# Peptides against a protein of PDB entry 4AID: the designs that were tried, part 81

Target 1, 242 residues: chain A of PDB entry 4AID
Amino acid sequence: FDIKRKTIEWGGKTLVLETGRIARQADGAVLATMGETVVLATAVFAKSQKPGQDFFPLTVNYQEKTFAAGKIPGGFFKREGRPSEKETLVSRLIDRPIRPLFVKGFKNEVQVVVTVLQHDLENDPDILGMVAASAALCLSGAPFMGPIGAARVGWVDGAYVLNPTLDEMKESKMDLVVAGTADAVMMVESEIQELSEEIVLGGVNFAHQQMQAVIDAIIDLAEHAAKEPFAFEPEDTDAIKA

## One batch from the design tools (peptide; made by RFdiffusion4, then SolubleMPNN)

Design b2_p16_1_s3
Fold by OpenDDE base, seed 2:
Structure b2_p16_1_s3 (fold): chain B 242 residues (1-242), chain A 16 residues (1-16)
Amino acid sequence: as target 1 above (242 residues)
Amino acid sequence: TWPAPPPAPPPEIVRR
């Protein structure tokens, strides 16, 4: 078993990114842990484009499975088949920042699946799922111009808090989720209670700064464990606009 | 291209 692991301290918590133990049949697979919250991200991509494929067929599926439900409030009765509101929202949170980072003209099917394996009731699997999905894509050999990092920022007692616990979030005036590359913010999602635009913008900047350690950790993991890049030559779609 | 957010003052990182 060629297991590669990256461990960093991030926001006062240990983030672990592991590959090579689980889901070896995927193009990329990452087991990510923060506290006792554990997610498995898998990335799979088709090695050819389907005939008549006119759009980029990226599917992101975040799932909080019933085996984690012993720790997830309300998880006891997840009927297989319909995503919860949370699962739908988090799938979109992962999709939004990664979709624009695929090489233009790549129209092979890509499936990202994030499965919550364990929840500690402290660390939300969404941020961890975003990080794990980014890492899995970077390991996959897909033409993905990542990594992305992600961070949640709270505003508690007049200060920014990186990845507040679910209990700290009850006291937070801000739920700000940011995703980005090393160079750019790609996505912002925010729920804000009576805060100035200045505080929110400061939160975005704080998130982007704090996610750099995660980006660096994904890069380091990829340097040691990434598959060979998929040989993809983008069709010269710019020649059709001449 | 999303404009880079203006440099906010470095937040006081309260590491709890």
Scores: peptide ipSAE 0.009, ipTM 0.522, DockQ to the pose 0.048
Fold by OpenDDE base, seed 3:
Structure b2_p16_1_s3 (fold): chain B 242 residues (1-242), chain A 16 residues (1-16)
Amino acid sequence: as target 1 above (242 residues)
Amino acid sequence: TWPAPPPAPPPEIVRR
């Protein structure tokens, strides 16, 4: 099996990105691990557009399977079929930064599925899911102008904390989720308690700086494991306006 | 001036 693995130290934790062992039927598949939290991201894209497709049909589905919930206190049997509020929110957090990075005019169906396989109750699978989805897309050969990185920033005892644990987040005055490319912030989502705009902007900059190591790790994984780029020529839509 | 984080050790690619 041609298993490619990238390991980095990130915010005092080991991040592992692995491809080639599981979900090989997907266009891209990444097993991502941080602590004992484990997610599988898969990316699949259609090789043609549907007739009459007028919008980009990207679907992102984040799911926490009940076997991961065996450690989650209060994890009632998620009735098979409807995403929880958390799963809906995280699916949107993944969708928002990746959607604008597809090549303009690409209207082939794209499906990203992030599955939580294990949860350690310390490392939230959302950030890990964002990273894994980015990596899976970069490996897929889809016309995706990634990677994105992602980071959560807390504010505890007058300092920024990168990817705070669920327990550290109880003491945090900030829950700041940032996603971006090497060059740009693509998404900010924040819940903030009585902090100055300067501290918040500093948190965004801190997140963007700290995610560079993840971006570089995805690039390095893709250089060694990406599929050949899908031959997509955007229709010259500028030529029809003459 | 934020101290530059120590350069992360070059990430090890383990081929198995």
Scores: peptide ipSAE 0.009, ipTM 0.394, DockQ to the pose 0.022
Fold by OpenDDE base, seed 5:
Formats: structure tokens, sequence, C-alpha cells
Structure b2_p16_1_s3 (fold): chain B 242 residues (1-242), chain A 16 residues (1-16)
């Protein structure tokens, strides 16, 4: 098996990005681990556009399967077949920053699936899922202008905390999720308790700075493990207005 | 002055 792994220390935790072991039938597949939380991201894209496809058909599906050896909080009511509120929200958190990074005019179907395989009850799989999805897309050969990084920022005892644990988050006055490229913030989602705009903007800048190590790790993994870029030439849509 | 987190150790690449 040609297994490629990148390991970094990130916010005092070990982040592992692995490819080549699982889901080899996908265009890109990444197993991401932080603590004992483990996610599998897969990216698959169609090699042709459907006739009459007018929009970019990106689907992102985040799933927390109850069969991870540990009680995922809230797992008692997952009736088979409908995403939970959390799964729906995290699917959108992944979709929002990646959607604008596809090459304009690319209208082939893209499916990103993030599956939580293990949850340690300390590290939330949402940030890890965002990172894994970014990495899987960068490995896929899809015309994706990533990577994105992602980070959660807490505000605990008057300081920023990178990727706070679920226990630290109980004491946090901020739940700030940021996603971005090396050059730009692409998405901010925030739940804030009585904090100044200065502290929030500070948190966004802190997140963007701290995610650079993840972006660099994805680039390094992609340099070693990416498929050949899919040959896509956007149709000159400006030529139809002449 | 933003508190810089401590420098992370250099990343390891494991090829198997």
Amino acid sequence: as target 1 above (242 residues)
Amino acid sequence: TWPAPPPAPPPEIVRR
C-alpha cells in the first residue's frame, strides 16, 4: 500500500493526515486524526458534465455514524435516513468555504463525504472534517483552488484558545469557526457571548494565522500524493456575449 | 501583542 502520512503539531495536539490506506476508489481520500477523533473525507467528481447542467453540482455530506466505538453525544435519536441538525450544519460549514474555490465554469458533479469514524469526546470532528475535506479535494485532481485550512477559536480566561476541547468550550465566551486559504478568510461562523468586535476580529486573525500550518501540511501531502490534475478548460462564456 | 503559541516541532512525513 502506498500510504502517505503528514503529521504536525497543531495547537498542542497532533494532527495526522493520511492517504492511500482507505477509500482508494475515491478521487481523493484522507483519514484525518486529532487526538482520538478520526474522520474520513472522500472526494469524487464526475469526468463529464451532464447535458443541460446550469449550476455547479457540489454536494457535501458530513455524517457521524453511531457505530464509532464511543457514545457520540446525541447519538440516541439518529433514525436511519435523515441528517441530524449537527450533520446539516457541519455539511454547510464545509460547503461554504470550498464552493467558491472551484474553477469558474466547472459543472461536473462533485461529492464530498466526511464520515466520523471515531470521537474522543474532547476534539470536535467538525474542524477535522473541514481539514480532511480540503485535503481530499487537493488530492483528487478536481479543479479546486485550495487548500483551505480551518480553526475553532475560543475565548477562555481572557485569551484566545485554538481548537478548544469540548470541556474548554463550556467555559468559552466565543465559538468562532474560521475557514480560509493562505491569502484569504473564506468563511466565519460565530457564536459569541458579550464580546467586543475587536476581540472577534482578533479571533478571526488568530484563526487565519494558526490554520497556515494545516494549509502547508495539506500542500505537502498533495505534492506527494495528489492525482494528476483533471484536464479542464472552462468554456469561454464571454465569447457567447459577442 | 498577540501571544504567539509555542513553535510546533517540525512535521514528520511517514511514507509506508
Scores: peptide ipSAE 0.009, ipTM 0.412, DockQ to the pose 0.021
Fold by OpenDDE base, seed 1:
Formats: structure tokens, sequence, C-alpha cells
Structure b2_p16_1_s3 (fold): chain B 242 residues (1-242), chain A 16 residues (1-16)
């Protein structure tokens, strides 16, 4: 197996991005690990547009499968079929920052699937899922102008904490999820308790700074393992209006 | 354009 792996130290934890072992039928596939939390992201895109397709058909599906249910807090037997509230929320957290980064006019079907394979009860698989989805898209050859990075920021004992554990989050006055490119913040989601706007803005900046190492790690992985870019010429929509 | 957040005071990164 031609397995490519990137390993970085990130917020005092080892982040591993791996490709080439699992899901080879996908356009891009990344196994991401932080601590003992493990996610698989897959990206698949259609090689043609459907006749009459007028919008960009991106689907993002985050799934915490029952195989991890022995390690997922509140993991009652998820009846196959309906996303949990968490799965729906995290699917949106992944969708929001990636959707605007596709080349304008690209209307081929894209499916991103993030599957939680293991949970360590410390590292939330949502941030890891965002990173893995970004990496899988960058490897796929889809016309995606990523990568994105992502980070969670807590506020514990008057300091910022990068990717706080689930236990540290109980003491945190902030749950700040940020996603962005090297150049821009693309998405912010925040739950805050009695914090100044200055602390929150500082948290966004901290997140964006700390995610650069992840962005660089995805780029390095893509240089070694990305598929050839899909040949896509955007229709000159300005030429059709003349 | 999201305004560039003001340079936060350098977070005391308490790496436990």
Amino acid sequence: as target 1 above (242 residues)
Amino acid sequence: TWPAPPPAPPPEIVRR
C-alpha cells in the first residue's frame, strides 16, 4: 500500500493525517487521528454535471457510527436512519467553510462523508472531522480552493486553550469553533459565558493562528498524495449574458 | 470582509 502520512504536534497533541490505506474507491480519503480519536473523511465528486443542474450539489454527512458507541457518551443504539442533533450540527460546521471555496460555476455533485471510527472521550471528533474533510477534498482533485483548518478555543482560568478536552470544556467560559483558510476566517461558531468581545475576537485570532500548522500539514500531504486536478473550465457566465 | 480581529494580547498558552 502506498500510505502517505503527515504527523504534527498541535496544541500539545499529536495530529496524524493518513491516506492510501482505507476507502481507495473515493476521490479523496483521509484517516485523521488526534489522541485516540479517529475519523475517516471521504470525498467523492461526479465527473459531469447533471442536465439542468442550477445549484452546486454539495452534501456533507458527519456520522458517529455505533461501532464507536461503546466509546461515545450517550451512544444509545442509534437506529440506522436519522442523524442526531450533533451529527446535523457538525455536518453544517463542515459544510459552511468549504462550500464557498469551490470554483464558481462548478455544479458537479460532491459528497463529503466523515465517519467517527474511535473516540477517546477527551478529543471531540468534530474539529478532527473538519480537518479530515478539508484534507480529503485537497487530495480528491476536485476544484476546491482549500485547504481549510479548524480549531476549538476554550477560556479556562483566564487563558485561551486550543482544542480543550471534554473535561476542560466543563470549566471553559467559551466554546469557540473557527474554520478558515491561510488568508481568511470562513466560519465562526461560539457559545460564550460572561466574556468581553475583546476576549472572543482574541479567541478567533488565536484559532486562526493555531490552524496554520494544520493547513500546512494538509498542503504537505497533498503535495505527496493528491490526485491530478480535475479539468474544469467554468462556463463564462458573462459571455452568455451578452 | 470580516474585520481582521485586533491583535489579541498574546494568549498565555497554558499548555498543560
Scores: peptide ipSAE 0.009, ipTM 0.558, DockQ to the pose 0.042

Design b2_p16_1_s4
Fold by OpenDDE base, seed 5:
Structure b2_p16_1_s4 (fold): chain B 242 residues (1-242), chain A 16 residues (1-16)
Amino acid sequence: as target 1 above (242 residues)
Amino acid sequence: TWPAPAPAPPPEVIRF
């Protein structure tokens, strides 16, 4: 088994990105761990476009499996086979920053699946899921111009906190989720309690700076474990407008 | 192009 692992210290926590042990049938697969929270991201893409495909068919599915429902607060309602509100929101949080990073004109089906395998009740699997999805796409050979990093920023006792625990978040006046590339912020989602725009903008900058270590970790993992890039040449769509 | 927000002075980053 060719297992590749990258480990970094990130916000006082050990982040582990692992590939090659599980989900080897996917184009990319990453097991990400922070504390005792564990997620599996898989990326799969079609090697051809469907006839008549007019849009980019990206599907992102974040799911928290029922095996974790004995440890995850609120897990009792997952019997109905519908995504929870959280699963729907986190699927969108992952989709938003990655969708614009695919090569223009790529219309092959892409499926990203993030599965929460374990939850420690301290580290939210959403940020970890965003990081894992980014890493899985970078490993896949899909024409994805990532990586993205992600971070949550809290505001506790007049300071920024990187990836606050669920307990620290109860005292936080900010829940700021940021995703970005090395060069750009791609997505901001924020719940804020009476904070100045300056504090919020400072939080976005703090998040973007702190996620660089994750971006670098994904790049290092991809250098050692990425598949060969899928040979994709976009059809010259400008030639049809003449 | 989203304007790069001016670097706010780094608040006290409580590095845990």
Scores: peptide ipSAE 0.011, ipTM 0.498, DockQ to the pose 0.043
Fold by OpenDDE base, seed 3:
Structure b2_p16_1_s4 (fold): chain B 242 residues (1-242), chain A 16 residues (1-16)
Amino acid sequence: as target 1 above (242 residues)
Amino acid sequence: TWPAPAPAPPPEVIRF
């Protein structure tokens, strides 16, 4: 099998991005691992636009399956059929930074699905899901101007902590999730307890700096494993206004 | 002066 794997050390943890083993029917598929937390991201896009499609039809679905519920607190209460509050929030965290990076005028249906396969109770699958979704899109051949990286930043004992564990987060005065490209911050989501704006801005910069290694890892994986780019010519909407 | 993080070792690409 043509299995391609990228491994990096990231925030004192091993991040693994793998493609070619699972979900080969998707346009892009990435198995991402950090600690013992494991996610599968799949990206699928339609090869044609639907007649009368006026908006970009991107759907992002983050899901924690019941088979992972043996490690996920409260997973035993997941009724089949509706996203939990967490699944809804994380789906939005993934959607927000990726949506602006699609080529303008691309209106083919895109579906990103992130499935939590394993949870270690230390590494939250949300950041890993963002990274995996970015990687799956870069491999897909979709007209996506990624990759994005993502990072969580905590503030513990007067210092920034990259991707704090769930236990370290209980002592953190900051829950700062950042996503961005190599050049730009695309999304910030933050819960802050009594911190200065300077510390928060420093946290955004710290996150953006620390995610570069992830961006580079996705690029290197894509150089080896990406499908041929889907031939998409944006309609020159400026030529119709003359 | 933030100590420049030691460059992470070049990430290994394992081809299977």
Scores: peptide ipSAE 0.008, ipTM 0.377, DockQ to the pose 0.021
Fold by OpenDDE base, seed 1:
Structure b2_p16_1_s4 (fold): chain B 242 residues (1-242), chain A 16 residues (1-16)
Amino acid sequence: as target 1 above (242 residues)
Amino acid sequence: TWPAPAPAPPPEVIRF
């Protein structure tokens, strides 16, 4: 197998992005690891648009499968077939920042699937899933103007904490999830306990700064492992108004 | 357009 791997230190943890071992039938596939939390992201896109397709058909599906249920709190009761509230929320957290980054006029079906393979009970797989989905899209050849990075920021003992552990989050006055490109913040989601707007804005800036190392890691992986870009010419929507 | 976050003062302490 031609296995490509990028490893970085990120928030005092080792982030590993790997491709070429698993899900080789996908357009892009990334195994991402942080601590002992492991996710698989796959990206698949249709090579043609359906006749009469009016909207961009992006589907994002985050899944914490029962094989990880020996390591996921509450995983023992996943009735096959319905996403949990968490899985629905995280699927939306991944969808929101990536959707606007597809080339305008691209209406081919895109499916992103993020599967939690292992959970260490310290590192939440949501941030790792966002990073892995971004990387899988950048490898796929889809007309995606990524990468995105993502970060969680906590506020513990009067300090910003990058990707706090589940235990540190119990002491945190902030749960701030940020996603963005090198140039822009694309999404913010926040739960805050009695913090000033200045601290929150500082947290967004801190997240955006800290995610640059992840963006650079995805770019480096893509330079070595991306598929050829899919030949897509956007229809000149200005020519249809003449 | 999310306003570019005003450059918040660097946090006095960054924990990793």
Scores: peptide ipSAE 0.012, ipTM 0.504, DockQ to the pose 0.046
Fold by OpenDDE base, seed 4:
Structure b2_p16_1_s4 (fold): chain B 242 residues (1-242), chain A 16 residues (1-16)
Amino acid sequence: as target 1 above (242 residues)
Amino acid sequence: TWPAPAPAPPPEVIRF
């Protein structure tokens, strides 16, 4: 197996991005680990557009399988066949920042699947899933202008906390999820308890700064393991809707 | 393009 691995220290935790061991049939596949939380992201894209395709057919599916359910809060009640509310929300959190980064005019089907393989009950798989999805897309050869990074920011004892544990989040006055590129914030989602706009904006900036190490880690992994870029020329007619 | 927010002074990162 040609296994490529990038390891960084991130928010006092070891982040591992690995490719080449599993899901080798995907265009991109990344096993991401933080603590003992483990996710598999896979990216697959069609090599042609469907006749009459008028929109970009991106599907993002975040799923927490029943084998991990014994370690996932509320996981025991997950019925096969319909996404839970959590799975639907996290699928949207992953979709929102990646969708605008595809090359304009690209209307080939893209499927991103993030599967929670293990949960440690400390590290939420959602941020890890966003990072893994970004990495899988960058490895795939799809016309994706990533990477994105992602971070959760808490506010505990008057300070910003990067990727708070589930226990630290009980004391947090903020649940701020940020995703972005090296240059720009692409998505903000926030639940806030009685904090000033200044603290929230500071949290967005903190998240964007802290995700740079993840972006750099994805780039380094892609330099060693990315597939050749898919040859895509947008039709001149779609370039005018910039 | 959302303007890149001006770098707020680095928050006091209390590492737990």
Scores: peptide ipSAE 0.010, ipTM 0.505, DockQ to the pose 0.048

Design b2_p16_2_s1 (from b2_p16_2, 6 letters changed)
Fold by OpenDDE base, seed 2:
Structure b2_p16_2_s1 (fold): chain B 242 residues (1-242), chain A 16 residues (1-16)
Amino acid sequence: as target 1 above (242 residues)
Amino acid sequence: SAKEKREEVIERARKK
């Protein structure tokens, strides 16, 4: 096995990004670990466009499978075959920042699957899933203009907290999820309790600054493990002559 | 071009 691993300290926790051990049949596959929370992201893309394809067919599927249910609160009662509300929301959180970063005119099917393998009851798999999906896409050779980073920001005792634990989030006046590139914020999702706009904007800036270490970690992993870029030339009609 | 931008992202990803 040609296993590549990147490890960083991030918000006082160890983030591990690993490729080459699992899901080798995917175009990109990343195991991401933070604490004892573990996710597998896989990216697969079609090597041709379907005849008559008029839209970009990106599917993002975040799933917390029954085999992880012994470590995930409420996992024992998941009905087979329908995504939970959480799985639907997190799938959208991953989709929103990545969808705009595909090369214009690319209409080959892309499937991103994020599977929660383990949950530690402290570190939410959503942020980890966003990071893992970004990394898997960067490794895949798909025409993806990432990486994205992601961060959750809390507001506890008058300070910003990077990726608060589930217990710290109970005391937080802010649940702010941010995703972005090195240069731009791509997505903000926020639940705020009685905070000023200044504190919220400061939280977005804090998130964007803190995710740079993750972006750089994905880049370093991609340098060592990315597949050759898929040969794709957009049709001249979709080439915005900048 | 989208290709040049992709190459730039990959090169930025290879030069950091």
Scores: peptide ipSAE 0.027, ipTM 0.677, DockQ to the pose 0.422
Fold by OpenDDE base, seed 1:
Structure b2_p16_2_s1 (fold): chain B 242 residues (1-242), chain A 16 residues (1-16)
Amino acid sequence: as target 1 above (242 residues)
Amino acid sequence: SAKEKREEVIERARKK
């Protein structure tokens, strides 16, 4: 097996990004691990546009599958076929930052699927899923202008905490999810308990700084494992300059 | 090209 792996220390935890072992039929596939939480991201894109396609057909699906239910809190009763509220929310958290990063005029179908394979009850698979989806897209050859990084920031005992555990989050006055590129913040989602705007803005900056190591790890993985870029030029050259 | 633009984004990410 031609397995490529990148390992970094990130927020006091080991992040592993792996490709080449699983889902090799996808355009991109990444197994991401933090602690004992494991997610699989797959990216698949059509090599042609459908006749009459007028919008960019990106679909993002985050799934906490029933086969992992023995390791996922509340997973035992997820009825097959309907996304939970969490799965719907996390699918949107992944979609929001990646959608703007596709080359303008690209209207080929793109499907991103993130599957939780294991949950350790400490590390939330949502952030890991965002990172894995970014990595899978960068490996795919799709005209994606990523990578993105992602981070959760807590506020515990008067300090920022990167990717707090589920137990640390019970004591946190902030649940701040940030996604961005090396250059820009692309998405912020926040739940705040009686904190100043200064602390929240500082949390966004902290998240954006801390995600650079993840962006660099995805780039390093892509240098060694990315497919050849799909040959795509938008018909309108002016759409490229904007 | 879309390839060159992706390479530029990756290259910018590497320089920070």
Scores: peptide ipSAE 0.024, ipTM 0.648, DockQ to the pose 0.825
Fold by OpenDDE base, seed 3:
Structure b2_p16_2_s1 (fold): chain B 242 residues (1-242), chain A 16 residues (1-16)
Amino acid sequence: as target 1 above (242 residues)
Amino acid sequence: SAKEKREEVIERARKK
């Protein structure tokens, strides 16, 4: 088995991106670890467009259904069939920054699935899920113009904190989630308690700076493990206007 | 091609 691994120190925690051990039937698959939180991201794309497909059919599904080890925070046995509010929110957080990065005119079905395998009760799997999904897409050969990075920024004791723990977040005046490419911020979501616009903008810049190491780690992993790019030529929509 | 565009994005990310 050709297992590729990238490890970086990120916000005082070890981030590990691994491919080649599990989910080999996917176009891309990444096992991501931060602390003791573990997620599996898989990317699958159709090799043809469905007849009459007029929009890009991207589906993102984040799931915390089966912790292989540990109590599910909150002790709620997920009743059958519907994603939790958290799963719906995180699925959207992953979808938003990746959707615009697909090549224009690509209308093949794409499915991204992020499964939480382990939760350490310190590191929220949402940021890790965003990173893992980005990495899985970069490995897949899909016409995805990523990678994206992601970061959470807190404001604790008058300073920015990268990916605060769940306990540090209780003392944080900011919950700022940022996703972006090397060149651009693609998504910002924020909950803020009485902070200046300057501090918030500084938080976005801090997040974008800190996610570069993650983007570089995904690129390094992709150099060693990415599938050949899918042969896709967008229909020259400019030729129909001539 | 989409391949060349992706390689360009990866190459731009490596040069920063």
Scores: peptide ipSAE 0.026, ipTM 0.673, DockQ to the pose 0.753
Fold by OpenDDE base, seed 4:
Parts: structure tokens; sequence; C-alpha cells
Structure b2_p16_2_s1 (fold): chain B 242 residues (1-242), chain A 16 residues (1-16)
């Protein structure tokens, strides 16, 4: 087994990105761990476009498996079926920042699956899922112009907190999720309690600064473990609309 | 190429 691992300290927690042990059948696969929360992200892409494909068929599926549900706050035995509201929301949080980063004209099917394997009751798997999905795409060889980083920012006792625990979030006046590239913020989602716009903008900047270490960790992992980039040339007709 | 563009993005991210 050729296992590649990157470990960083991030927000006072150990972030581990691992590839090569699990889901080898995927184009990219990353186990991400923060504290004792563990997610598996897999990226798979079709090597050809379907005839008559008119849109980019990206599917993102975040899943909290029933075996992990006993360790997930509010996790009841999920019946096989429709995603929960949380799974739907987190799937969108992952989708939003990654979708614009695919090369224009690429209309091959892409499937990103994020599976929560373990939850520590402190570290929310959503941010970890965003990071893992980014890493899996970077390893896959898909024409993805990432990586993205992601961060949650809280506001506790008059300070920004990177990736607050679920308990710290109860005292937070802000739930700010940011995703971006090294160069740009791609997505902001926020719930705010009576904070100034200045504090919120400062939170976005703080998140974008703090996610650089994650972006660098994904790049370092990709340099050691990424597949060869898929040979894709957009048809000239779609390139002219850029 | 899409490969070169990806390499540029990775290289830019490394230089920050």
Amino acid sequence: as target 1 above (242 residues)
Amino acid sequence: SAKEKREEVIERARKK
C-alpha cells in the first residue's frame, strides 16, 4: 500500500489528509481527520462526455452513515432514502465553491461523495468534508482548478475562533463558513447574531487567511499522490465565452 | 492547456 499522508496543525487541532489506503477504485480518495472526526471523500469522473450533454453534470453527495449516526449529535438511525436536511445543506456547501473551478466546456460526469466515518462530537464533519472533497478532486486528475480551502469562523468572547467546537458554537455570535482558493473567496454562508458588517468582513478575511495552510497541505499531498491530469481540451466554441 | 492552467493554479498557491 502506497499511503501518502500530510499532517498539519490547524486551529489548535491536528488535520490529517491521507490517501492510498481506502477507495483505490476512485479517481481520487482522501481520508481526512480532525480530532477524532473522520471523513472519506471520493471523486470519480467519466472519461468521456455523454452525447447531447448540455450542462456540467457535477453531483456532490455528503452522507452521514448509520454506523456513524450513533456518534453524531441528533443522528437517529437514518433509513435508506432521502438525504437529511443537514446532508442536503452540506452537499450544497461543498458543491458551491467547487463547481465554478472546473474548466469551462468540461461536461463529463463528476461525482464527489463525502462519507462521515466517525464523529468526535466536537469537530463538525462539514468543514472537514469540504477540505477532503477538495483534496480528492486535486488527486483525481479531473480538470479542477482548485484546491479550495474551507473554514468555519465563530465569534466568542469578542474574538474570531477558527473551527469552533460544537460546544463553543453554542456561545458563538457567528456561524461563518467560508470557502476559497489561494487567490479568492468563492463562497460565504453565514448566520449572525447582532454583529457589525465590519466584524463579519473581518471574519471572512480571517477564514481566508487561515485556510491557506489547508490549501498548501492539499497541494503538498497532490504533489506526492495526484494522478496525471486528464487530457482535456475544451472545444473552441465554449472557450470563446470565457 | 487545461493541464498548464491547473499547474499554474497549483504553482500560484505554492508561492503564497
Scores: peptide ipSAE 0.032, ipTM 0.689, DockQ to the pose 0.767

